# Peptides against a protein of PDB entry 3QIS, part 34

Target 1, 334 residues: chain A of PDB entry 3QIS
Amino acid sequence: PSLELSRREFVFENVKFRQLQKEKFQISNNGQVPCHFSFIPKLNDSQYCKPWLRAEPFEGYLEPNETVDISLDVYVSKDSVTILNSGEDKIEDILVLHLDRGKDYFLTISGNYLPSCFGTSLEALCRMKRPIREVPVTKLIDLEEDSFLEKEKSLLQMVPLDEGASERPLQVPKEIWLLVDHLFKYACHQEDLFQTPGMQEELQQIIDCLDTSIPETIPGSNHSVAEALLIFLEALPEPVICYELYQRCLDSAYDPRICRQVISQLPRCHRNVFRYLMAFLRELLKFSEYNSVNANMIATLFTSLLLRPPPNLMARQTPSDRQRAIQFLLGFLL

## One batch from the design tools (peptide; aimed at target 1 L170 N272)

Design b2_p16_5 (made by RFdiffusion4)
Pose (drawn by RFdiffusion4):
Structure b2_p16_5 (pose): chain A 293 residues (1-134, 168-310, 319-334), chain P 16 residues (1-16)
Amino acid sequence: PSLELSRREFVFENVKFRQLQKEKFQISNNGQVPCHFSFIPKLNDSQYCKPWLRAEPFEGYLEPNETVDISLDVYVSKDSVTILNSGEDKIEDILVLHLDRGKDYFLTISGNYLPSCFGTSLEALCRMKRPIRERPLQVPKEIWLLVDHLFKYACHQEDLFQTPGMQEELQQIIDCLDTSIPETIPGSNHSVAEALLIFLEALPEPVICYELYQRCLDSAYDPRICRQVISQLPRCHRNVFRYLMAFLRELLKFSEYNSVNANMIATLFTSLLLRPPPSDRQRAIQFLLGFLL
Amino acid sequence: SSSSLELLHEALEEEE
């Protein structure tokens, strides 16, 4: 049971939020007998690698002496973007490729991560007047820029918030917001709209903070009480919530053109603005509907 | 000011 590897060191340079990278290598069974290979967790872990990294395939069978290409894939999603933004994690790791009843092959992962305004907290973004990779703001300039674009160009946009944008444009929008305060956000209205949804979803702390979440559901049927729960939010969260509710009410005025109705808004934005750490789903849409109407 | 910024200010003022 022996393996020959085309390479053991891999570099993921300039890793970005939601931008896929692939580093490929070939495994060849140079032994005399067939072998089984698989990636294994390092002593006392659950997984063989960190969440932003994946092997494809991660296991297999090789006769002597067939070859197989292994793809080491890096993808920073909403699960890892905040810890990589913060530096609590780095683009580094060790993959242990294991021959069943044989040697271990150690693959070193290195590289660097570029922080994004996406996955960054509302508080920190309100404290940063310049782009992240170039008194506090009432709302993060990035969310203001996305909403400002949609307000200007997308009030009459057919199927706004119902048609997915373009992956390429989403990345352009994110990089644009990371590095500039532009005169115009690039991309179609559908892409800008989706980037807004992704922004809310990627927040480390939701617009409605986690501890106020349960109180919101309990209070879901009393508008006086719902507004008071909102008052308990930190200033930047309260402002973003009010700002978005005002923006969504503005879009509802043009529903005959943009097909944006209360039903779709409630089911789309409730889970984004109001995330937990069933029928609570109902109190949640009721909570949000209380502000829209 | 942009219309979106006016909307933000109006939304914040109404809740005062």

Design b2_p16_5_s1 (made by RFdiffusion4, then SolubleMPNN; from b2_p16_5, 7 letters changed; failed a check: too like the target's own chain)
Amino acid sequence: MSGAEKLLQEALEEAE

Design b2_p16_5_s2 (made by RFdiffusion4, then SolubleMPNN; from b2_p16_5, 9 letters changed)
Fold by OpenDDE base, seed 4:
Structure b2_p16_5_s2 (fold): chain B 334 residues (1-334), chain A 16 residues (1-16)
Amino acid sequence: as target 1 above (334 residues)
Amino acid sequence: MSPAELLLQQALAEAE
């Protein structure tokens, strides 16, 4: 069997978080026999492509002189955003299109990724006084490496907050500040806030806005701004409540005193973000007559974002664990 | 103070 490919080199320019890009090519069976094609893993790879890439279809059958269109879809989700922001991974891959009893055809994927404040650590963002797109990539790498070290130092309570450091970190990320300031100003009376989805185009505009500027006003509807806050919290590499404290939150869920003690042990930026979000959500609940928001809905929604199980426990989360996690958060909303 | 700043300061003051 043999194939003809219309293209073998693909360039994805300016790849962004949550922005789908598509490139298409054709494969044609120029042989005299039917062929089965599939994208196959390289030696030592578990998958035929990186997590941000997919082929559709990834396998199929071609009769002689048949042609099929294949879509190469690039989509950076929360699962790939952090490693792309750090430059640990890049928009580069090689796909192996295999023919059963035939040849391998190599496809080259290349491009560039544009860093996002989404999927960046709270520690790194607290050090970024400018939009992430204004920060040199070299400095982003340094800020991420330093973020891990500062998280560890903060957890160990070993660093006196060096009040003398020429650039004090922000108390909270400017992105969180901007999102919450907008929601507090404009969305407290918004009917069905956090219940109505945002518009995908508006979400992209909000992400791009936060990545490139410090706006006075965030673009889009209140629903889109609210969803952007949820996406931001979901995309955090380390959730607002650090994974190390997850079990302690569950164990303390019915003891409000211990719950507050657990929160006090968070890294400073995480603790500040948590308290700031709880203050905002308590204010939002005062407008429940207008916005239809209640404590149980908010606790259920935000618990999945703020109090995530560690990756190794994600598949083992029981309904009891979820209820304890919700109860933990309710103790800060009521 | 902006609303966000007020909320932030309140949230931090509850902790002292």
Scores: peptide ipSAE 0.180, ipTM 0.836, DockQ to the pose 0.927
OpenDDE base, seeds 1, 2, 3, 5: peptide ipSAE 0.170, 0.166, 0.162, 0.175; ipTM 0.833, 0.832, 0.830, 0.836

Design b2_p16_5_s3 (made by RFdiffusion4, then SolubleMPNN; from b2_p16_5, 9 letters changed)
Fold by OpenDDE base, seed 4:
Structure b2_p16_5_s3 (fold): chain B 334 residues (1-334), chain A 16 residues (1-16)
Amino acid sequence: as target 1 above (334 residues)
Amino acid sequence: MSGAEKLLEEALAAAE
């Protein structure tokens, strides 16, 4: 069997978080026998492609002289955004299109990724006084390495942040400040806030706005701005409540005093973000008659974002663990 | 002060 491919080189320029890009090509059976094709892993890989790439279809049958269109979809989700922001991974891959009892055909994927404040650590963002797209990539790497070290120092209670030599970090990321400031100003009376989805185009505009500017006003509807906050919190590599404290939050869920003590042990930026969000959400709850928002809804929604199980426990989360997590957050909303 | 600045100050002051 043999295939003819219309294209073998694909370039995905200016790949962004949550922005789908598609490139299409055709494969044709130029042989005289039916053939089965599949994308296969390389020798040491578990998957045929990187997590941000997909082929559709990834396998199929072709009769003689049959042609099929294959879509190569590039989509950076929360699962790939952090490693792409750091430059640990890149928009580069090699796909192996295997023909059963035939040859392998290699496809080259290349391109560039544009860093996002989404999927960047709270520690790194607290050090960024300018939009992330204004920060040189080399400095982003340094900020992430430094942010890891500062998180460790903060967790160990070792060194008071030596206020001396480095620019004082922001109390909260400017991106969170901007999102919450907008919602506080304009969305407290918004009916069905956090219940109505935003528009995908508006979400992309909000992400691009936060990545490239410090706006006076965030574009889009209140629903889109609210969803952008949820997406931001979901995309954090380390959740607002650090994974190290997850079990302690569950264990303390019915003791408000211990809950507050657990939060006090968060890294400074995480603690500030948590308290700022709780203050905002308590204020939002005062307008429940207008916005139809209640404490149980908010606690249920934000618990999955703020108090995520560690990756090793994700598959083991029980309904009891979820209820404890909700109860933990309720103690800050009531 | 914006309302969010006040919320941030309240959130930070609750730490001291």
Scores: peptide ipSAE 0.212, ipTM 0.848, DockQ to the pose 0.888
OpenDDE base, seeds 1, 2, 3, 5: peptide ipSAE 0.207, 0.196, 0.201, 0.211; ipTM 0.847, 0.843, 0.846, 0.848

Design b2_p16_5_s4 (made by RFdiffusion4, then SolubleMPNN; from b2_p16_5, 9 letters changed)
Fold by OpenDDE base, seed 2:
Structure b2_p16_5_s4 (fold): chain B 334 residues (1-334), chain A 16 residues (1-16)
Amino acid sequence: as target 1 above (334 residues)
Amino acid sequence: MSPAELLLQQALEEAR
């Protein structure tokens, strides 16, 4: 069996968080026998491609002189955004197109990723006074490493934040500030806020806006800005309530005093973001007659974002654990 | 003071 490929090199320029890119190529059976093709894992890989890449179709049959179009889809989800932002991973891969009883064909995937404030740590974002796209990639790496070390030091209560570092961190990320400022100004009276989905095009514009600028106004509908806040919180590598405190939040869920003590043990940036979001959501609840927002809806929605189970416990989350997590958050909304 | 600045100030004061 033999294949002809119309292209073997693919370049994905300016890959962004949640923006689908597609490159197509053709494979043709230029042999005299039917053939089966498949994308196969490389040695030591479990998957035929990186998590941000997909081939469609990834396998199939070709009769002699048959041609099929294959789409290479690049999509950076919350699962890949953090490692791409840090430069730990890159828009580079090699696909192995295997032909049964034939040879392997190698496809080279390359490109560039544009860093996002989405999927960046709260600690790193508190150090970024400028949009992330204005920050050199080398400095992003340093900021993530420094942020990890400061989180650990803060949790261990070992070192007061060295007041001598010439640039004090922001109290909250500017991106959270911008989203909340917009929602508080324009969305308090928005009917079905956090219940109506945003527009995908508007979400992309909001993400690009926050990555590239400090806008006076966020583009898009109130629904899109509200969903952008949810996406931001979901994409955080470490949730607003750190994984280390998850079980303690559940254990304290019915004691408001202990709940506040647990929150006080968060790293400074996480604690500030949590309190800031709770203050915003309490203000939003004052307009429930206009926005149809109630405490139970908000608690149910935001609990999954703010109080995520550690990855090792996700498969074990009980309905009781979920109810305790909701009850924990309700104690800050009421 | 913007609304976000006010909310942030309140949230930071409740922290003390």
Scores: peptide ipSAE 0.380, ipTM 0.912, DockQ to the pose 0.913
OpenDDE base, seeds 1, 3, 4, 5: peptide ipSAE 0.375, 0.115, 0.145, 0.158; ipTM 0.909, 0.837, 0.848, 0.851

Design b2_p16_6 (made by RFdiffusion4)
Pose (drawn by RFdiffusion4):
Structure b2_p16_6 (pose): chain A 293 residues (1-134, 168-310, 319-334), chain P 16 residues (1-16)
Amino acid sequence: PSLELSRREFVFENVKFRQLQKEKFQISNNGQVPCHFSFIPKLNDSQYCKPWLRAEPFEGYLEPNETVDISLDVYVSKDSVTILNSGEDKIEDILVLHLDRGKDYFLTISGNYLPSCFGTSLEALCRMKRPIRERPLQVPKEIWLLVDHLFKYACHQEDLFQTPGMQEELQQIIDCLDTSIPETIPGSNHSVAEALLIFLEALPEPVICYELYQRCLDSAYDPRICRQVISQLPRCHRNVFRYLMAFLRELLKFSEYNSVNANMIATLFTSLLLRPPPSDRQRAIQFLLGFLL
Amino acid sequence: DPYLEEMMHQMEEELS
């Protein structure tokens, strides 16, 4: 049971939020007998690697002496973007490739991460006047820029918030917001609209803070009480919520053109603005509908 | 929406 590896060290340079990287290497069974390989957790872990990293494939069978290409894939999703933004985690790791009844092969993962305004808290963004990778703002300039674009160009946009944008443009928009305060956000209306949804989803703290979430559901049927729960939010969260509710009510005026109706808004934005840490789903859409109408 | 107009206006001033 022996393996030959084309390389054991891998570098993921300039890793960005939602931008896929692949570092590939070849495994060859140079032994005399067939072998089984698999990536294993390091002593006392649950997984063999961190969430932003994946091996493809992560296990397999090799006759003497067939070869197999292994793809080490890095993808920073909403799950890891905040800790990598913060520096609480780094683009580094060790993969232990394990031969069943045999040697362990240690693969070193290194590289660097570029922080994004996406996955950054509303509070910190309101405190930062300049782009992240160039008295506080009422709302983060990034969300204002996305909403400003949609307000200017997308009020009459067919199927707004129902058609997915382009992956390439989403990344361009995110990099644009990370590095600039542009005159125009690049990309189609569908891409800018989706980037807004991704922005809300990627927030470490939702627009409606987690501890107020349950109170919102209980209060879902009294508009006086719902508004009061909103008053308990920090200034920046209260402002973003009010700003978005005003923006969505503005879009509802053009529903005959943009197909944006209360049904779609409620089911789309409720889960983004009001996240927990069933029929609560119903009180939640009721909560949000109370503001839209 | 008056609130939306006000918010947009304030943000334009702050980013000018």

Design b2_p16_6_s1 (made by RFdiffusion4, then SolubleMPNN; from b2_p16_6, 6 letters changed)
Fold by OpenDDE base, seed 1:
Structure b2_p16_6_s1 (fold): chain B 334 residues (1-334), chain A 16 residues (1-16)
Amino acid sequence: as target 1 above (334 residues)
Amino acid sequence: DPYLERMRAEMAEELA
């Protein structure tokens, strides 16, 4: 069997968080026999491609002289954004198109990723007074490493932040402040806030705006700004309530004193973000007559974002654990 | 909320 490929090299320029890019090519059976094709893993890989890449179709049959279009889809989700922001992963891959009883065909994927404040740690973002796209990639790596070390020190209660000659970290990420301050100013009276989806185009504009600027006003509808906040919280590599405190939050869910003690043990940036969000959400709840928002809805929505189970426990989360997590958050909304 | 208002003001000053 033999295939002809219309293209073998693919370049995905300026890949961004949640922005789908597509490149297409054709494969043709120029042989005289039917053939089966498939994308196969490389020797040490479990998957035929990286998590941000997909081929469609990834397998199929071709009759003699048949041609099929294959789409290569690049999409950076919440699952890939953090490793791309850090430069741990890159927009580079090699796909192996295998022909049954034939040869392998190699496809080269390349490109560049544009860093996002989405999927960046709260600690790193608190050290960024400028938009992430203004920060050199080398400095992003250093900020992430330093942020990890400072988080660890903060959890160990060891070192007062030596107010040394380094610029003091922001109390909260500017991106969270911008989103929440916009919602506070303009969205408290918005009917069905956090219940109506935003527009995908507006979400992309908001993401790009936060990555590239410090706007006076966030573009898009209140629904899009609200959804952008949810996406931001969901994309955090470490949730606002650190994984280390997850079980203690569940265990304390019915004791408001212990709940507050648990929150007090968060790293400074996480604790500030939590308090800021809770203060905003309590303010939003005062406008329930206008926005149709209630404490149970908000607690249910934000619990999955703020109080995520550690990766090792995700598969074991019980309905009781979820209810405790909701109850924990309710104690800060009421 | 006093904390919300403080945070709004302090962050506005830090980003100015």
Scores: peptide ipSAE 0.673, ipTM 0.974, DockQ to the pose 0.934
OpenDDE base, seeds 2, 3, 4, 5: peptide ipSAE 0.671, 0.671, 0.660, 0.661; ipTM 0.973, 0.973, 0.972, 0.972

Design b2_p16_6_s2 (made by RFdiffusion4, then SolubleMPNN; from b2_p16_6 with Y3F M8R H9K Q10E)
Fold by OpenDDE base, seed 3:
Structure b2_p16_6_s2 (fold): chain B 334 residues (1-334), chain A 16 residues (1-16)
Amino acid sequence: as target 1 above (334 residues)
Amino acid sequence: DPFLEEMRKEMEEELS
């Protein structure tokens, strides 16, 4: 069996978080026998492609003189955004199109990724007074390393030495401030806030706006701005409540005094973001007559975003753990 | 919330 491929090199320029890109090519059976094709893992790989790449179809049969279109889909989700932002991974792959009893055909995937504030740590973002797209990639790596060291110092209750040359970190990421301040100004009376989905085009505009500028106003509907905040919190490499405190939050869920003590042990940026979000959400709850938002809905929604199980707990909560996590958050909303 | 207003003011000053 043999195949003819219309293309073997694919370039995905300016790949962005949550922006689907598609490249298509054709495969034709120029042989005299039916053939089965499949994308196969390389040696030592578990999958035929990186998590941000997909082939559709990834396998199939071709009769003699049959042609099929294959789509190569590049999509950066929350699962790939952090490693692409740091440059640990890149928009580069090699696909192996295997023909049963035939040859292997190699496809080269290349491109560039544009960093996002989505999937960047709270610590790193607090050190970014400029939009992330203005920050050199080399400086992003340095900011992540410095962020790790400051987090460790904060957990150890070490007083930050006034090392006199670093710009003072922001109290919260500007991106969170922009989203929350917009919602506070314009969305407190919005019916069905956090219940109605945003528009995908508006979400992309909001992400691009936050990555490239410090806007006076966020574009899009209140629903899109609200969903962008949820997406931001979901995409965080570490949740607003650090993994180290997860179990202590569950254990303290019914003691409001201990809950506040647990939160006081968060790194400064995480603690400020938590307090800021809770202050905003308490303000939003005052307008429940207008926005149809209630404490149970908010606690249920935000608990999964703010208080995630550590990776070693298979990123899932038991029904009891989920109820404790909700109860923990309710103690800050009421 | 006083903390919300403090944060708004501080962030406006830091980003100006």
Scores: peptide ipSAE 0.619, ipTM 0.968, DockQ to the pose 0.861
OpenDDE base, seeds 1, 2, 4, 5: peptide ipSAE 0.614, 0.610, 0.608, 0.617; ipTM 0.968, 0.967, 0.967, 0.968

Design b2_p16_6_s3 (made by RFdiffusion4, then SolubleMPNN; from b2_p16_6 with M8R H9K Q10R E12K)
Fold by OpenDDE base, seed 5:
Structure b2_p16_6_s3 (fold): chain B 334 residues (1-334), chain A 16 residues (1-16)
Amino acid sequence: as target 1 above (334 residues)
Amino acid sequence: DPYLEEMRKRMKEELS
């Protein structure tokens, strides 16, 4: 069996978080026998492509002189954004199109990724007084490494953060401040806030706005700004409540005094973000007659974002653990 | 909330 391919080289320029790009090509059976094609893993890979790439269809049959269109879809989700922001991964791959009892065809995928404040650590963002797109990629790597080392030192209670020589970190990321301050000013009376979805076009505009500027006003509806805050919290590489404190939050869920002690042990930036979000959400709950928001809804929604189980415990989360996590957060909303 | 207002003021000063 043999195939003719219309194209073998694909370039995806300016790939962004949550922005789908598509490239298409044709494969034709120029042989005299039917053939089965499939994308196959390279040696030592578990998947035929990286997590941000997909082929559609990824397998099929072609009769003699038959032609099929294949779509190559590039999409950076919350699961790929952090490793692309750090430069650990890149928009580069090789796809192997295999023919049953035939030869391999190689496709080259290349391009560039544009970093986002979405999927960047709270520690690194507190060190960024400028939009992330103004920060050189080399400096982003240094800021993530320094942030990891400072978090580790803070958890070990070893050395007080030497506040002396570097630019003083922000109390909270500017991106969280911008989103929450907008919602506080304009959305407290918004009916069905956090219940009505935003518009996908407005969400992309908000992400691009936060990555490239410090706006006086965030574009889009209150629903889109509210959903952008949820997406931001979901995309964090580490949740606002650090993974190390997850079990202690569940164990303390019915003791409000112990819950406050657990939160006091968070790294400074995480603790500030948690207190800031809880203060905002308590303010929003005062307007429940206007916005139809209640404490149980907010606790249920934000618990999955703020208090995620560690990756090693994800498969073991019980309904009891979920209820304890909700009860923990309720103690800060009421 | 007094903490919300303090944070709003402080962040505005730190970004100016």
Scores: peptide ipSAE 0.611, ipTM 0.967, DockQ to the pose 0.897
OpenDDE base, seeds 1, 2, 3, 4: peptide ipSAE 0.603, 0.605, 0.603, 0.597; ipTM 0.966, 0.967, 0.966, 0.965

Design b2_p16_6_s4 (made by RFdiffusion4, then SolubleMPNN; from b2_p16_6, 8 letters changed)
Fold by OpenDDE base, seed 3:
Structure b2_p16_6_s4 (fold): chain B 334 residues (1-334), chain A 16 residues (1-16)
Amino acid sequence: as target 1 above (334 residues)
Amino acid sequence: DPFLQKMREEMRKELS
């Protein structure tokens, strides 16, 4: 069996978080026998492609003289955004199109990724006074490494932040401040806030706006700005409540004094973001008659974002653990 | 909230 491929090299320019790109090619059975094709893993890989790439269809049958279109889809989700922002991964891959009882066909995937404040750590963002697209990629790596070291020092209570040598970090990421300040100004009376989805085009504009500028006003509807806040919190490499404190939050969920002590042990940026969000959400709840927002809905929604189980506990999350996590947040909303 | 108001004012100064 043999295939003819219309193209073997693909370039995905200016790949962005949550922006789907598609490239298409044709495969044709120029043989005299039916053939089965499939994308197969390389020798050391568990998957036929990186998590941000897919082929559709990834397998199929071709009759003699049949042609099929294959779509190569590049999509950076929350699961790939952090490693692409740090440059640990890149928009580069090799796909192996296998033909049963035939030869392999290699496809080269290349391109560039544009960094996002989405999927960047709270610590790194607190060190960025400028939009992330103005920061050299080499400096993003250094900022993430420095941010990890500062987080560890803060958790260990060992070294006061050396107030002297580096620019003082922001109290919270500018992106979180912009989103929450917008919602506080314009969305407190918005009916069904956090219940109505945003528009995909507006979400993309908000992401691009936060990545490239410090706007006076965020573009889009209040629903899109609210959803952008949820997407931002979901895309964090570490949740606002650090994984190390997850179990202590559950254990303290019914003691408001212990809950406050647990939050006091968060890294400064995480603690400030948590307090800022809780203060905003308590303000939003004062307008419940207008916005239809209640404490149970907010606690349920934000618990999955702010108080995520560590990866090793994800498979073991009980309904009791979820209820304790919700109760923990309720103690800051009421 | 006094903390919310403080954060709004301080961050505005840090970004100005």
Scores: peptide ipSAE 0.678, ipTM 0.975, DockQ to the pose 0.929
OpenDDE base, seeds 1, 2, 4, 5: peptide ipSAE 0.673, 0.674, 0.667, 0.678; ipTM 0.975, 0.975, 0.974, 0.975

Design b2_p16_7 (made by RFdiffusion4)
Pose (drawn by RFdiffusion4):
Structure b2_p16_7 (pose): chain A 293 residues (1-134, 168-310, 319-334), chain P 16 residues (1-16)
Amino acid sequence: PSLELSRREFVFENVKFRQLQKEKFQISNNGQVPCHFSFIPKLNDSQYCKPWLRAEPFEGYLEPNETVDISLDVYVSKDSVTILNSGEDKIEDILVLHLDRGKDYFLTISGNYLPSCFGTSLEALCRMKRPIRERPLQVPKEIWLLVDHLFKYACHQEDLFQTPGMQEELQQIIDCLDTSIPETIPGSNHSVAEALLIFLEALPEPVICYELYQRCLDSAYDPRICRQVISQLPRCHRNVFRYLMAFLRELLKFSEYNSVNANMIATLFTSLLLRPPPSDRQRAIQFLLGFLL
Amino acid sequence: DEYLEEMMEHMEEEIW
């Protein structure tokens, strides 16, 4: 049971939020007998690697002496973006490739991560006047720029918030917001609209903070009480919530053109603005509908 | 929306 590896060291340079990278290598069974390989967790872990990293395939069978290409894939999603933004985690790791009843092969993962305004908290963004990778703001300039673009160009946009944008443009928008305060956000209206949804979803702390979440559901049927729960939010969260509710009410005025109705808004934005750490789903859409109407 | 217009104007002055 022996393996030959084309390489054991891999570099993921300039890793970005939601931008896929692949580092590929070849495994060859140079032994005399067939072997089984698999990636294993390091002593006392649950997984063989961190969430932003994946092996494809992660296990297999090799006769002597067939070869197989292994793809080491890095993808920073909403789950890892905050800790990589913060530096609580780095683009580094060790993969242990394990021959069943045999040697272990150690693969070193290195590289660097570029922080994004996406996955960054509303509070920190309101404290940063300049782009992240170039008195506090009422709202983060990035969310203002996305909403400003949609307000200017997308009020009459057919199926706004119902048609997915382009992956390439989403990344261009995110990099644009990480590095500039542009005169125009690049990409179609559908891309800018989706980038807004991604922004809200990627927030480490939702627009409606986690501890106020349950109170919102309980209070869902009393508009006086719902507004008061909103008053308990920190200033930047309260402002973003009010700002978005005003923006969505503005879009509802053009529903005959942009097909944006209360039903779609409630089911789309409730889960983004009001996340927990069922029929609660119903009190939640009721909570949000109370502001839209 | 009056609030939206005020917020947008205010942010434009703070950014630009």

